# Peptides against a protein of PDB entry 6O8C: the designs that were tried, part 45

Target 1, 262 residues: chain A of PDB entry 6O8C
Amino acid sequence: VGLRYEKISLPKIHPRYDLDGDASMAKAVTGVVCYACRTASTLLLYQELMRKGVRWLVELVKDDYNETVHKKTEVVITLDFCIRNIEKTVKVYEKLMKVNLEAAELGEISDIHTKLLRLSSSQGTIESSLQDISSRLSPGGLLADTWAHQEGTHPRDRNVEKLQVLLNCITEIYYQFKKDKAERRLAYNEEQIHKFDKQKLYYHATKAMSHFSEECVRKYEAFKDKSEEWMRKMLHLRKQLLSLTNQCFDIEEEVSKYQDYT

## One batch from the design tools (peptide; aimed at target 1 Y202)

Design b2_p21_8_s4 (made by RFdiffusion4, then SolubleMPNN; from b2_p21_8, 7 letters changed)
Fold by OpenDDE base, seed 1:
Structure b2_p21_8_s4 (fold): chain B 262 residues (1-262), chain A 21 residues (1-21)
Amino acid sequence: as target 1 above (262 residues)
Amino acid sequence: MELSEEELEEMKKMWEELLAE
């Protein structure tokens, strides 16, 4: 799960003044930092999409929950009605039994009554499960989506923009080093400027890589891990809701068999 | 813990549904 990216590192920077080597090094550094910028942007986009997905999934699961609750309620009403009717019938037959009439039928109806009571008990279990699910989905519950807003990188962090600024500085130095290389020899003052720019390049590159690793990659990985954990729990929750719904349908079907006695 | 292949497929399906909107 998550985006795959290549691990990148800065090339070795040699302290020796070498116009050809410095231009090549600067080109390589530019490439690495450019990749970091693009990767950071992609990682940010992924996280933003995931946040949207999280919100979407929460609403979807809430809808599933509401449907299950509705179905459960319907079945409870039907079951209670059936139980009441059977109980009335039992009372009538008990009166008839006093005169030795309809003994076999009374036994059958009593068995049905017992079965219905068992079904009613199972509804209690379903209700408890739904209450548990509701608590997990509630604000502050175990499946709250607060992590999605806290973990990872955000557009407001401006990580991509910060990296881009550093990249621009690096690129400028690279283009200058390309020109310096073309000159083949620099005057003393220009040589000193070149050396200073090389130090600046190193500084910018190091800063960029540090920022990328610590503020982009690390936070992304934390977000990814948290998202996987949360997603697993949500998927299991949906399966649980489906199971509960199916149980309600099964109970409804069973109750329908006894409606002829009511 | 990593998601199982089945869970990953379900997630993918859900993600596709999201993107289709």
Scores: peptide ipSAE 0.024, ipTM 0.665, DockQ to the pose 0.011
OpenDDE base, seeds 2, 3, 4, 5: peptide ipSAE 0.023, 0.022, 0.024, 0.024; ipTM 0.669, 0.611, 0.664, 0.662; seed 2 fails the geometry check

## One batch from the design tools (peptide; aimed at target 1 P15 Y188 K198)

Design b2_p22_1 (made by RFdiffusion4)
Pose (drawn by RFdiffusion4):
Structure b2_p22_1 (pose): chain A 256 residues (1-92, 99-262), chain P 22 residues (1-22)
Amino acid sequence: VGLRYEKISLPKIHPRYDLDGDASMAKAVTGVVCYACRTASTLLLYQELMRKGVRWLVELVKDDYNETVHKKTEVVITLDFCIRNIEKTVKVVNLEAAELGEISDIHTKLLRLSSSQGTIESSLQDISSRLSPGGLLADTWAHQEGTHPRDRNVEKLQVLLNCITEIYYQFKKDKAERRLAYNEEQIHKFDKQKLYYHATKAMSHFSEECVRKYEAFKDKSEEWMRKMLHLRKQLLSLTNQCFDIEEEVSKYQDYT
Amino acid sequence: DEELEELEEEHEKEMEELEEEE
């Protein structure tokens, strides 16, 4: 979804010299830039937080991985150990009652369990190579896409907002005077140009740098999320597959 | 850019009128 904010544009700046109009215009412009400035700050927060989250979520899946491999090895030292019971030089030269019967069916399941465990390790390694630092789930898009604190985009907007704010405040004073002396009228007319210049610069900066980069980050994240949930589903299927093996071995562990 | 040009043109016109009056 991303941040739901309203897209607010600069009002039309009429060219006539009008102290009342210019004051009302400057106030409206300052407001739009504040919204743009404040919105630009939240966009940066959502990115910075997203990145802190992705980094953390990746490490958590690594814990879910380490937890699973810890039990896969924990169970193998039971399979290989309980196979050493019913399938060692102790169990099974002509013989007819030497145990080749209904227990041989369990030895068969335990062979298929030990072998099927083989490809568990093959798939388990494949996900480790995606969770690895250089793998295809590395959060490299996170540090490339979008804006950063080092970009100083908010403070850059803020510098322009200050120029615009100072002018508005002066335009209020001018409106109060109802008439401007000669030089002051001219300065006021120049400041009106400066205000428009600063505002359009701040607005276009907000558009082409903050929002454009933010949306690029937003789409990279939606893409990376699909990969993430796809891996988490696979790792989970490997975890359940172990508990299954633990379950089907904990039955045959108790013999007579 | 067009609005800034309008602001400049309006300021020039007002300066010409002011010179004629002077």

Design b2_p22_1_s1 (made by RFdiffusion4, then SolubleMPNN; from b2_p22_1, 13 letters changed)
Fold by OpenDDE base, seed 1:
Structure b2_p22_1_s1 (fold): chain B 262 residues (1-262), chain A 22 residues (1-22)
Amino acid sequence: as target 1 above (262 residues)
Amino acid sequence: MKTLEEMEQEQKREEEERRKLE
């Protein structure tokens, strides 16, 4: 979902000299750019928090992976041990069968052996799945978090500070225009200064809005989209790990049923 | 009201502040 913010635009700036209109316009511009500064700050904070969350999730998933690998290894050892014991038992019963003893029991043990071998074969699939997950989490993998360091806006970009500088300039001009309005009439030189300040205001405002749009909003949206996609994939991966873990438990439970024969 | 000279000084300060942020 991400952060919601309002679309902002600069008010129309009329070229005509008008002390009342210029003061009102300057006030509006100040408000818009102020909102841009606050929004940029909020968007930056969101991204920084998300980056922290990404790092946290990566570590969590790595832990889940390691736990699954450990469980898989445990099950493999147990299963192999059980298979070896059953194979020994089969050999004993085969010898007994040669003397017409325990023929019925041999059939049962052989069936168990076959079932255990099938369980053992399923371990290959689990291993392959774990390898796939590992490859996806590895550097350069599909789920690498390198994008989080590249996409979006960063504190080092100083976007908020740059906007704040522009806001300060705009605010200063606004206060001057407020004073000019109070004078109701300016001398020629003061009028010329007012006109120049109006041009500066326009320049600063345009620069601020351009910077906000291109360097803050656009990059934020790109980061947001990328983060949502990545997060979805990571959550799916966690579900896969859980599934693999459950498969290991299922195999372990099945093997436990045959321990009485070993 | 700001003089032309004050405006020029302000512009210079703004440019300096911008450079510090770059």
Scores: peptide ipSAE 0.025, ipTM 0.640, DockQ to the pose 0.027
OpenDDE base, seeds 2, 3, 4, 5: peptide ipSAE 0.023, 0.023, 0.023, 0.021; ipTM 0.653, 0.641, 0.579, 0.601; seed 2 fails the geometry check

Design b2_p22_1_s2 (made by RFdiffusion4, then SolubleMPNN; from b2_p22_1, 11 letters changed)
Fold by OpenDDE base, seed 1:
Structure b2_p22_1_s2 (fold): chain B 262 residues (1-262), chain A 22 residues (1-22)
Amino acid sequence: as target 1 above (262 residues)
Amino acid sequence: SETLEEMEKEMEEEEEERRRRE
């Protein structure tokens, strides 16, 4: 789902010189850009936490994979051992069959052998699935976490700091406009300065909002979308691993039923 | 006031153009 934030926009800036209006406008602009700074910081923090979570999840899934591989290997060894023992038994009973002994038992043992071979064949499917999972988790694979480093905003981008600088400039002008308002009337030179500062305010505000929208929000949304997609795939992969593990346990249990014949 | 208005217009146009390119 990600973080929720309010859409912000700059207040309308009137070109007319108005000390009261300009002070009010400047206050509003300051508030908006301040919100942008805070939001940008929060969005950055979220992404950093998510990156940490991604790394953690990758390691967790790798551990799950290794455990599954280990279990599969164990089952393969056990199954193969059981098959070899049954094959020896079959040979013995075949010899007995030549002297008309144990004919019924040979049939039963042969059926068990056939069942075990089927179980052994299923191991190939499990192996293939594990290989697929491994390939997906490998560098360059479909579930590689390289996107987490590339997408979104990063501390190195210094977006929050850049916005803060702009906010500082805007705030300074706001305080000046507050003073100007208190004076109620400005001399010609002061009036001209006020007008220039108003232009600067607009410039800084526009720059801040553009930067916030394009370099913070947009990139965050891209990161969010990518993270959600990746997370869904990773969770699905974990379920697949669990399924494979359970299949191994099922095979092990089935093999255990035939150990009395070995 | 006219200069400010012109500047605002130019800035808005530049931002719109930037958004269109993205």
Scores: peptide ipSAE 0.022, ipTM 0.515, DockQ to the pose 0.071
OpenDDE base, seeds 2, 3, 4, 5: peptide ipSAE 0.020, 0.018, 0.018, 0.018; ipTM 0.540, 0.599, 0.579, 0.593; seeds 3, 5 fail the geometry check

Design b2_p22_1_s3 (made by RFdiffusion4, then SolubleMPNN; from b2_p22_1, 12 letters changed)
Fold by OpenDDE base, seed 5:
Structure b2_p22_1_s3 (fold): chain B 262 residues (1-262), chain A 22 residues (1-22)
Amino acid sequence: as target 1 above (262 residues)
Amino acid sequence: SSTLEEMEEEMKREEEERRRRE
């Protein structure tokens, strides 16, 4: 579940010159942009933590893969050894069959041999599945974590710092408007400066909100969506690995039943 | 956005007017 953030919008800015209204508006704008800064920082932190989690999960799955490969290799060696022993036994019994001795035992051993060969064929399928998983985990594969470094926002983007600069500009204007309000009446030149500052405030606020929406929120949402998709695929892959491991154990168990005949 | 461009132009005009008054 991604971080929930509230959709923020700038308050309506009235074009009319009103010292009380302008101070109140500036205060509200300052609050909104301040919230944007905090939210951007939180979203960045979340993404950085998720990137760490992704790297951790990749290593975990690689370890699981290596363990499965090791188990598969062990089973292949055991199975091949068992097959070779059974084949030797079959050859001995075939020689004895020429003398019409022990036909029933030969039949049983031959059936075991056939079963072992079937088990050996299943190893090919496991190998193919492991190769597929390896390809998916490899650099450039479908489950590569390169997206985590590309998608979303990064500290190097300096988004929080950029928003903070804009917030500082807005805050300065707000404090000036608070002073202007206290004067109750401004001279003509001061009134013109106030009007100009109001436009600057709007410009900075709009720039901040655009930057927040387009560079912080949008990219975060893209990262979130990609991370959820990737995580689902990784969990599925882990289940596949577990299934393959279990298949190896099943084969090993089955082979152990026939080792008494060798 | 067209509104930002308009605001930038308006800010430039006001800054020019301010410079004329200084």
Scores: peptide ipSAE 0.018, ipTM 0.587, DockQ to the pose 0.114
OpenDDE base, seeds 1, 2, 3, 4: peptide ipSAE 0.019, 0.023, 0.019, 0.000; ipTM 0.499, 0.568, 0.605, 0.283; seeds 1, 2, 3, 4 fail the geometry check

Design b2_p22_1_s4 (made by RFdiffusion4, then SolubleMPNN; from b2_p22_1, 10 letters changed)
Fold by OpenDDE base, seed 2:
Structure b2_p22_1_s4 (fold): chain B 262 residues (1-262), chain A 22 residues (1-22)
Amino acid sequence: as target 1 above (262 residues)
Amino acid sequence: METLKEMEEEFEREERERKEEE
């Protein structure tokens, strides 16, 4: 879920010299660029918070991974121990059969041995899955968080400050236009200055809007899209880890049924 | 540009350059 912002556009700027119209226009421009500044700041803050969240989630998933690996290792040790004990028992019974002892127990033990070997084989699949997950989480992997540092806007870009400078210039012209309006009529020189300032205002406003759109909004949207994609993949990975953990528990439970034979 | 002042000066410079080209 991304931040919602209003699509903003500059008001129409009429080329005609009109003290009342120019003051009104300048006011509107000031408002629009002011909104852009605030929005840029908010978008930046959002991205910074998301970057923190990404780092947190990476650490969480790494912890989940390590726990799963630990559990898998525990199960492997237990399973291997059980297999070795069953194999010893099988050898003893095979020797006893040479002396005409009952074969029924040997059959049962052999079946258990076969089942344990199947469980052991499944451990290979779990290991392979864990290795895949590890590779994805590794530096340069598909789930690396490098994108979070590269995409979007950063404080170092100084976008808010740049926009603020432009806003200050625009605001100054606006206040002058308010004064000009109050005079109702300007002398020739002041009129020329007013016309020139109007051009400046237009220049600053267009620069601000271009910067806002291209350097703030566009980059934010790219960041948002990548973050959403990455987040979905990470959540899926966590589910995979949980599944692997559950498989380990299932194996452990099944092995426990055969402990009476070990 | 590290400071707002430097940025303002840059904009003023750009504006002067534009005026000189006109």
Scores: peptide ipSAE 0.020, ipTM 0.474, DockQ to the pose 0.037
OpenDDE base, seeds 1, 3, 4, 5: peptide ipSAE 0.023, 0.018, 0.020, 0.023; ipTM 0.441, 0.502, 0.492, 0.500; seeds 1, 3, 5 fail the geometry check

Design b2_p22_2 (made by RFdiffusion4)
Pose (drawn by RFdiffusion4):
Parts: structure tokens; C-alpha cells; sequence
Structure b2_p22_2 (pose): chain A 256 residues (1-92, 99-262), chain P 22 residues (1-22)
């Protein structure tokens, strides 16, 4: 979804010299830049937080991986150990009652369990190579896409907002005077141009740098999330597959 | 004084044209 904010544009700046109109215009412009400035700050927060989160979520899946491998090895030393009971040089030269019967069916399941466990390790390694630092789930898009604190985009907007704010405040004073002396009128007319220049620069900066990069980060994250849930589903299927093996071995562990 | 007043009228006209083109 991303941040739901309203897109607010600069009002039309009429060219006449009008002390009342210019004051009302400057106030409206300052407001739009504040909204743009404040919104630009929240966009940066959502990115910075998203990054802190993706970093953390990746490490958590590594814990879910380590937890699973810790039980896969924990169970193998039971399969290979209980196979050493019913399938060693102790169990099974002509013989008819030497145990080749109904227990041989369990030895068969345990052979298929030990072998099926083989491809568990093959798939388990494949997900480790995606969770690895250079793998295809590495959060490299996270540090490339979008804006950063080092970009100083908010403070850059803030510098322009200050120029615009100082002018508005002066335009209020001018409106209060109802008439401007000769030089002051001309300075006021120049500041009106400056105000428009600063505002369009701040607005276009907000559009082409903050929002454009933010949306690029937003789409990269949606694409990376699909990969993440797809890996998490697989790792989970490998975890359940182990508890299954633990369950089907904890039955045969108790013999007579 | 006359050349200065003409320069200010030309500048005001250029300013209004610039804000209209915006």
C-alpha cells in the first residue's frame, strides 16, 4: 500500500501586483511546501523502517533455518543409530526364523526415510544459498533503491521552505502597510518571483527525487516480498518434513 | 530619472510576462 498522502500542487500565482493577493498567495504556497516537506520526511521513514525490517526478517528466517537443521541432524543420529540396531551385523548362512519377516517392513520404511532425508539436505542447502549474503534473496535492492538519510532530501526541501516562509512573513507585513514605498514595492515584486522560483523548485524536487525514488523502492519491495514468502513456505515444508520423520521414527524407536 | 523610470516599466512588463508564462 505505502503511505496514503494527498497530492497537493502549488496554486496559480497571479502576476498582478496586489498586496492582499500576494499575501494570501504566499501563505497558500508555504502551506503546500510544508505538506510536501512533511510528507517527504515520512516517505523517508517508511523506507528506513522497511530496511530495518527486511534486515531483521532475513535474520529471523536464518534462525528458523538453523532451528530446522539443528533437528535434521538431531534426527539423523537417531535414524542412523536405530538402523544400526535392526540393520547391523546383529540382526541378519541359511535361515528361516532369523528375523526376515514383519520387522523387515520397518527396516524398509527406515531405509526410505534415510534416503528421502538425502534430498531434504539438497533442498535445505538451496535455501541457505538464497539466505546467504550474496544469494538471490540478499537485500541489495534495499540499499540501492529509494532515498537515504545521506541524500539530505528533507533538509534540502527545508532550506527552500525557509526562503518561502521568510518571504510570506514579509508579505504579511507589506499587506499590513496597504501601500509600499517606491523601492520596497520593487523589492516586493522581486521577492514574489523568488517565492515562485523556490516553491516550484521544492515541489519538483519532492516529485522527481523523493516520490519517484520512493515508489521505485516500493515496487522493489513488493517483488522481494514474493520471493521471501515463497522461500518461507519451502523452509516450512522442510521443517514439517522433519517433525514427520521424528514422529515416524519415535514410533519404531520403542521395540521389543 | 526618465531613463531609470523607463527601465523599471520594462522590468515590470517582463516580470508580469514571466509570471504569466509560468
Amino acid sequence: VGLRYEKISLPKIHPRYDLDGDASMAKAVTGVVCYACRTASTLLLYQELMRKGVRWLVELVKDDYNETVHKKTEVVITLDFCIRNIEKTVKVVNLEAAELGEISDIHTKLLRLSSSQGTIESSLQDISSRLSPGGLLADTWAHQEGTHPRDRNVEKLQVLLNCITEIYYQFKKDKAERRLAYNEEQIHKFDKQKLYYHATKAMSHFSEECVRKYEAFKDKSEEWMRKMLHLRKQLLSLTNQCFDIEEEVSKYQDYT
Amino acid sequence: EEEHEEEIEEWDEEREEWLEEA

Design b2_p22_2_s1 (made by RFdiffusion4, then SolubleMPNN; from b2_p22_2, 10 letters changed)
Fold by OpenDDE base, seed 4:
Formats: sequence, C-alpha cells, structure tokens
Structure b2_p22_2_s1 (fold): chain B 262 residues (1-262), chain A 22 residues (1-22)
Amino acid sequence: as target 1 above (262 residues)
Amino acid sequence: EEEEEERREEEEEELEEEMAAA
C-alpha cells in the first residue's frame, strides 16, 4: 500500500483588497504549499526506498533461480547416470533371458527403465519453465526493473527544491501581509505594492500546486501502480521457482528408490 | 475619494481578470 496523502487545494483568493482577508489567505496558502513540499519529499523518499527494494528483490529472485538451476542440474546428472546403469542391466538380463533365466526380474527392471524415462521427460518441462523464467528476468524481459528507473520522481528532478523556492517567496509575502494587517491602513504606494504582491502570491501558489500535482503526485501514482503490478508478478515468479525446486526434489527422491538396482 | 475608489475597483477587476487567465 502506497503512502496516503490528503488532497490539497488552494483557498479561494478574493480579488478585493482586504488586509485582514489577504493575511488570512496568505497564511492558508503558505500552509498548503508547505504541506505540498513535505508531501513531495515523502513521496520521493518512498520511491527511492521502493527502488532499493526492487533491486533487492531482483537479486533475491536471481539467487533463487540459480539455486533451482543448480538443483535441476544435479538431478539431471543423477537421473542420467541411473538411466545408463539400468540400460546396461537391461542388456545383461536380455542376454540371460535368451537362456530362459530371470524373466521376472527383467520385467521389473524394464518397468523401472520406463519410469526413469518418464522422469527424464519431465525434466524437459522443468527446463522450459526455467528458460521462461530466465527470459522474464533478463534485460528487456517482462519482469525487468527498468520501469523503476523511468517511472516516478527522482532526486535529480529537484521537485522539492523547486517547491521550496516557491514556498519561500510565498512565505515572504505572507509575512509582509501580516505586517500590512498590523498597520490597519496603508498609504497608496504600499497599497499598490500589496496588490502586486497578492498577484505574485497567486502566481507562485498556482505554479507550486501545478508542479506538485503534475510532477510529483501524478508521477508518484504511476510509479506506485507499476510497482504494485510488478511486485505481484515477482512474487508469483518466486512461487513458481519454489514449485520447480520441489519438483526437482521429488524427482531426486523417486530416482533414489531405483539406485539399489544399479 | 471617488476617484480613488474607482481606481481601486479597476485594479480589482484587473486582478480578477489576471486570476481568471492564470
């Protein structure tokens, strides 16, 4: 589950000159943009942590894959050795059968040979599954982690810093509006400056909110959705690897039953 | 006083237009 954040919006800005209202509005705007800065920072941190987690999980699954491949190889060697020994035994018994000896034992060994060949055939399915998994984990595969580097926001985007600059400008205007409010009445020139600063405040606030929504939130949501999808697929893949490992153990156990005949 | 009030109203309208355009 991704980070929860509150939907924020700018307060209504009234065009009318009002020292009390403008100070209150500026305070509210400062609060909203401050929240946006903090949220953007938190969203960035989350994504960076998730990227680390993604890399870790990829390496873990690759290790699991390599262990499965190793186990499969061990089983194949053991199985092939067992098959070769049984085939030699079958040939010996076939020669003895020509002299009408040991027909019952030949039947049993032949059945074992047939079972071993079936197990050998199942190894082909395991190999195919491992190849599929390898292809999915490979660069450009369906489970490649390239999306983690492409999606979302990055420290290099400097979104938090950009928002902080806008927040600083907004905060400065807010403090001025607080002073203006304390004066109760401004001279004409100061009133004009106040009105211009109100326009600047609106501009900075709008820019901050647009940047936050489009460059921080939207990209974060895309990253989150992609990460959740990818994570589900990776966990499923890991379960498949465990299943294949268990199949290898099952085959090894079955082969061990026939080693006494070799 | 009336001219100052009229100028204030004009400036408020200009601000409203600028806010609407943004």
Scores: peptide ipSAE 0.020, ipTM 0.593, DockQ to the pose 0.349
OpenDDE base, seeds 1, 2, 3, 5: peptide ipSAE 0.019, 0.019, 0.019, 0.019; ipTM 0.585, 0.581, 0.578, 0.584; seed 2 fails the geometry check

Design b2_p22_2_s2 (made by RFdiffusion4, then SolubleMPNN; from b2_p22_2, 13 letters changed)
Fold by OpenDDE base, seed 1:
Structure b2_p22_2_s2 (fold): chain B 262 residues (1-262), chain A 22 residues (1-22)
Amino acid sequence: as target 1 above (262 residues)
Amino acid sequence: SEEERKKEEEEEKELEKEMEEA
């Protein structure tokens, strides 16, 4: 989800000297470039907010990761303790079996031991998955947020300010053209100035539109695309963490059933 | 005119300077 902006284009500039037409054109150009300035500002703000959101999400996911690691560690400790206790019990019953006692019980305990070892093996898979997630979240990893600092537009680029300078120049010419229109007819020298200013207006407008398109819009779109892709991956990773957590809980529950034998 | 062209170039340079300073 990104900001919607309208595609803007400069009005057609007629080469003919027409005070009414030139004033109207200048007004339209001023409006378009003004819109570009506002849009550039809005796009910049959006990106800055998104960068904050990205940082927040990274920290949230890191917290989720740490919780999962903690839970996994707890389960591993519990499981290992249970395995050790069962192994001790197995040894005792094996000794008793030498005197033809407790054979059925030994079989049951041995089965429990086998089940616990299987659960322990699954912890290795969880650990591997957590390591993968950690690597992806690490600096330089696939889910690093470095792109958020590199892509898009930044306040330091001063794009809005640059556009505003051009807008000011255009606006001045527009106000002059409004005055020229009010005069209905200009002297020869003033007419030449008007024609010259019209060329300047075109130059400034073209420069503004080029800057807006190439430096503001294009970079914003690149940022947007990267942000959407990254966000999808982060959400998926968070689901993976949840799945791993649930697996830990499942193992813990299973282990708890065997605690009576320890 | 050549004067107009020179003036345009000067104004362009001033604008570029203003844009850099902004």
Scores: peptide ipSAE 0.024, ipTM 0.602, DockQ to the pose 0.051
OpenDDE base, seeds 2, 3, 4, 5: peptide ipSAE 0.028, 0.024, 0.017, 0.021; ipTM 0.631, 0.596, 0.552, 0.583; seed 2 fails the geometry check

Design b2_p22_2_s3 (made by RFdiffusion4, then SolubleMPNN; from b2_p22_2, 12 letters changed)
Fold by OpenDDE base, seed 2:
Structure b2_p22_2_s3 (fold): chain B 262 residues (1-262), chain A 22 residues (1-22)
Amino acid sequence: as target 1 above (262 residues)
Amino acid sequence: MEEEEERRRKEEEELREELEKA
């Protein structure tokens, strides 16, 4: 869920000298650029918070991975122990069979041994899946968080500060235009200054809007898109880890059924 | 009065041209 912001555009600047119109226009421009500054700040804050969230989620998933690996290791140890015990039992019963005793029990134990060996073979698939997950989480992997540091806007870019400087220039001109409006009529030299300031206002406003669109909005949208994609993949990976954990529990449960024969 | 109005008109036209170039 990304931040919603309104599309902003500069008001039309009329070339005609009009003290009332120019003051109103300058006020509107000031409002638009002020909104751009606030929006840029909000977008930056959102990205910084998302970066923190990404780092947190990576650590959480790494912990989940380690727990799954630990559980898998426990199951392997338990399974190997059960296999060794069943193999000892099979040898004992084979010796007893030579004396014509307990043929039916040997068959059952042999079947258990075969089932345990099948379970042992499934551990290879779990290991392969864990290795795949590890590779994806590793530096340079498909789920690495390097994108979060590269994409979007950063405080070091000083985009908000740059916009604020332009806003300050625009605001100064607006205040002057408000004074000019109060005078109702300007002397020729003051009128020329007013016209030049109007051009400066336009220049600063255009520069602010271009900077906002290209350096703030565009980069934010790219960051947002990548973050959403990455988040979906991470959630899917967590589901895979849960599935592997459940498989380990299923194997452990099945092995527990045979412990009475060891 | 007419010369001042004509001068103002020219200045507005110059401003218009600068705004269109930007």
Scores: peptide ipSAE 0.022, ipTM 0.590, DockQ to the pose 0.339
OpenDDE base, seeds 1, 3, 4, 5: peptide ipSAE 0.017, 0.021, 0.021, 0.023; ipTM 0.547, 0.572, 0.582, 0.582; seed 5 fails the geometry check

Design b2_p22_2_s4 (made by RFdiffusion4, then SolubleMPNN; from b2_p22_2, 8 letters changed)
Fold by OpenDDE base, seed 5:
Structure b2_p22_2_s4 (fold): chain B 262 residues (1-262), chain A 22 residues (1-22)
Amino acid sequence: as target 1 above (262 residues)
Amino acid sequence: EEEEREEEEEEEEELREELEEA
C-alpha cells in the first residue's frame, strides 16, 4: 500500500496588514511547507526502496526462469532418450510379429510410443511459453524495469533541497513577523518592509506548493501506479513459470513410468 | 568554514535559479 499523505493546502493569506494575523499566517505557512519537505523526502525514500525491490525481484524471476529452462532441457533429453529406446523396441517387435509372436506386447509398446510422442508435442508449447516469458523479461520487453529509472522522483532532481531553500526563506520571514508582532506597531518604513515580505512569503509558499504538487506528488503517484501494475504482471509471470515447472515435472513423472519398458 | 559557507550559499543560489527556471 503506497504512502498515504495528507492533501495540504496553504492557509488563506489576507491582504490586510495585521501584525498578529500575519505572524499567525506565516507560522501556518511554515508548518505546511515544512510538511511538504518531509513528505517529499519520504516519498523519495519510498521510491528508492521500491527501485531496489524491483531490481531484486527481476533477478529472482530471472533465476526462476533459468531454473525452469534447465528443468525443461533435462526433461527433453530424458523424453527423447525414452522415445528412441521405445522406437528401437517397436522395430524389434515388428520383426518378431512377422513370425506371429507377441502381438499383445507390441500393441502395448506402440501405445506407449504414441503417448510419448504426445508428451513430446507438449514440450513445444512449453518452449513457446518460455520464449514468450524471455521476450517479456528482455531489455525493451513488457516487463523490463526501465520504467523504474524513468518514472517518479530521483535524488538527482534535488526536489527536497529546492523545497528546503524555500522553507528557509519562509522561516526567516516568519521569525521577522514574530518580532514585528512583538513591536505591536511599526514605523512607516518598517510597515512597508513587512508588507513587501508578506508578498515574498506568498511567492515562496506558492512556489513551494506548486513544486511539491507537480514535481513530487504527481510524479510519485505515477511511479506508484506503474509499480503496482508492473508488480501484478511480475507476480503473474512467476505463477506462469511455476506452472511450466510443474508441467515439466508431470512429464518427467509420466516418462518414468515407461522407463521400465526400455 | 567560510569557504564551505560560500559554497552552501552558491548551491542555495543555484537551487534558487533552477527553481526560477522551472
Scores: peptide ipSAE 0.023, ipTM 0.584, DockQ to the pose 0.028
OpenDDE base, seeds 1, 2, 3, 4: peptide ipSAE 0.023, 0.021, 0.020, 0.015; ipTM 0.593, 0.597, 0.589, 0.553; seed 3 fails the geometry check

Design b2_p22_3 (made by RFdiffusion4)
Pose (drawn by RFdiffusion4):
Structure b2_p22_3 (pose): chain A 256 residues (1-92, 99-262), chain P 22 residues (1-22)
Amino acid sequence: VGLRYEKISLPKIHPRYDLDGDASMAKAVTGVVCYACRTASTLLLYQELMRKGVRWLVELVKDDYNETVHKKTEVVITLDFCIRNIEKTVKVVNLEAAELGEISDIHTKLLRLSSSQGTIESSLQDISSRLSPGGLLADTWAHQEGTHPRDRNVEKLQVLLNCITEIYYQFKKDKAERRLAYNEEQIHKFDKQKLYYHATKAMSHFSEECVRKYEAFKDKSEEWMRKMLHLRKQLLSLTNQCFDIEEEVSKYQDYT
Amino acid sequence: EEEEIEELKEEYEEWKEEMEEE
């Protein structure tokens, strides 16, 4: 979804010299730049938080991986150990009652369990190579896409907002005077241009740098999330597959 | 100072014409 904010544009700046109109215009412009500036700050927060989150979520899946491999090995030293019971040089030269019967069916399941465990390790390694630092789930898009604190985009907007704010404040004062001396009238007319220049620069900066890069980060995250849930579903299927093996071995562990 | 104020006035007239064209 991303941040739901309203897109607010600069009002039309009428060219006539009008102290009342210019004051009301400057106030409206300052307001729009504040909204743009404040919104630009939250976009940066959502990115910075998203990055802290993705970093953390990746490490958590690594814990879910290590937890699973810790049981896969924990169970193999039971399969290979209980196979050493019913399938060693102790169990099974002509013989008819030497145990080749209904226990041989369990030895068959345990052979298929030890072999099926083989491809578990093959799939388990494949997900470790995606969770690895260089793998195809590495959060490399996270440090490339979008804006950063080092970009100083908020304070760049803030510098322009200060120019615009100082002018508005002066335009209030001018409106109060109802008439401007000669030189002051001309300076006021120039500041009106400066105000428009600063505002359009701050607005276009907010559009082409903050929002454009933010949306690019937003789409990269949606694409990376699909990969993530796809891997988490697979790792989970490998975890359940182990508890199954633990369950089907903990039955045959108790023999007579 | 007078040359600067005349220059600012010319700039404002040009800028006003550009804004009316928009």

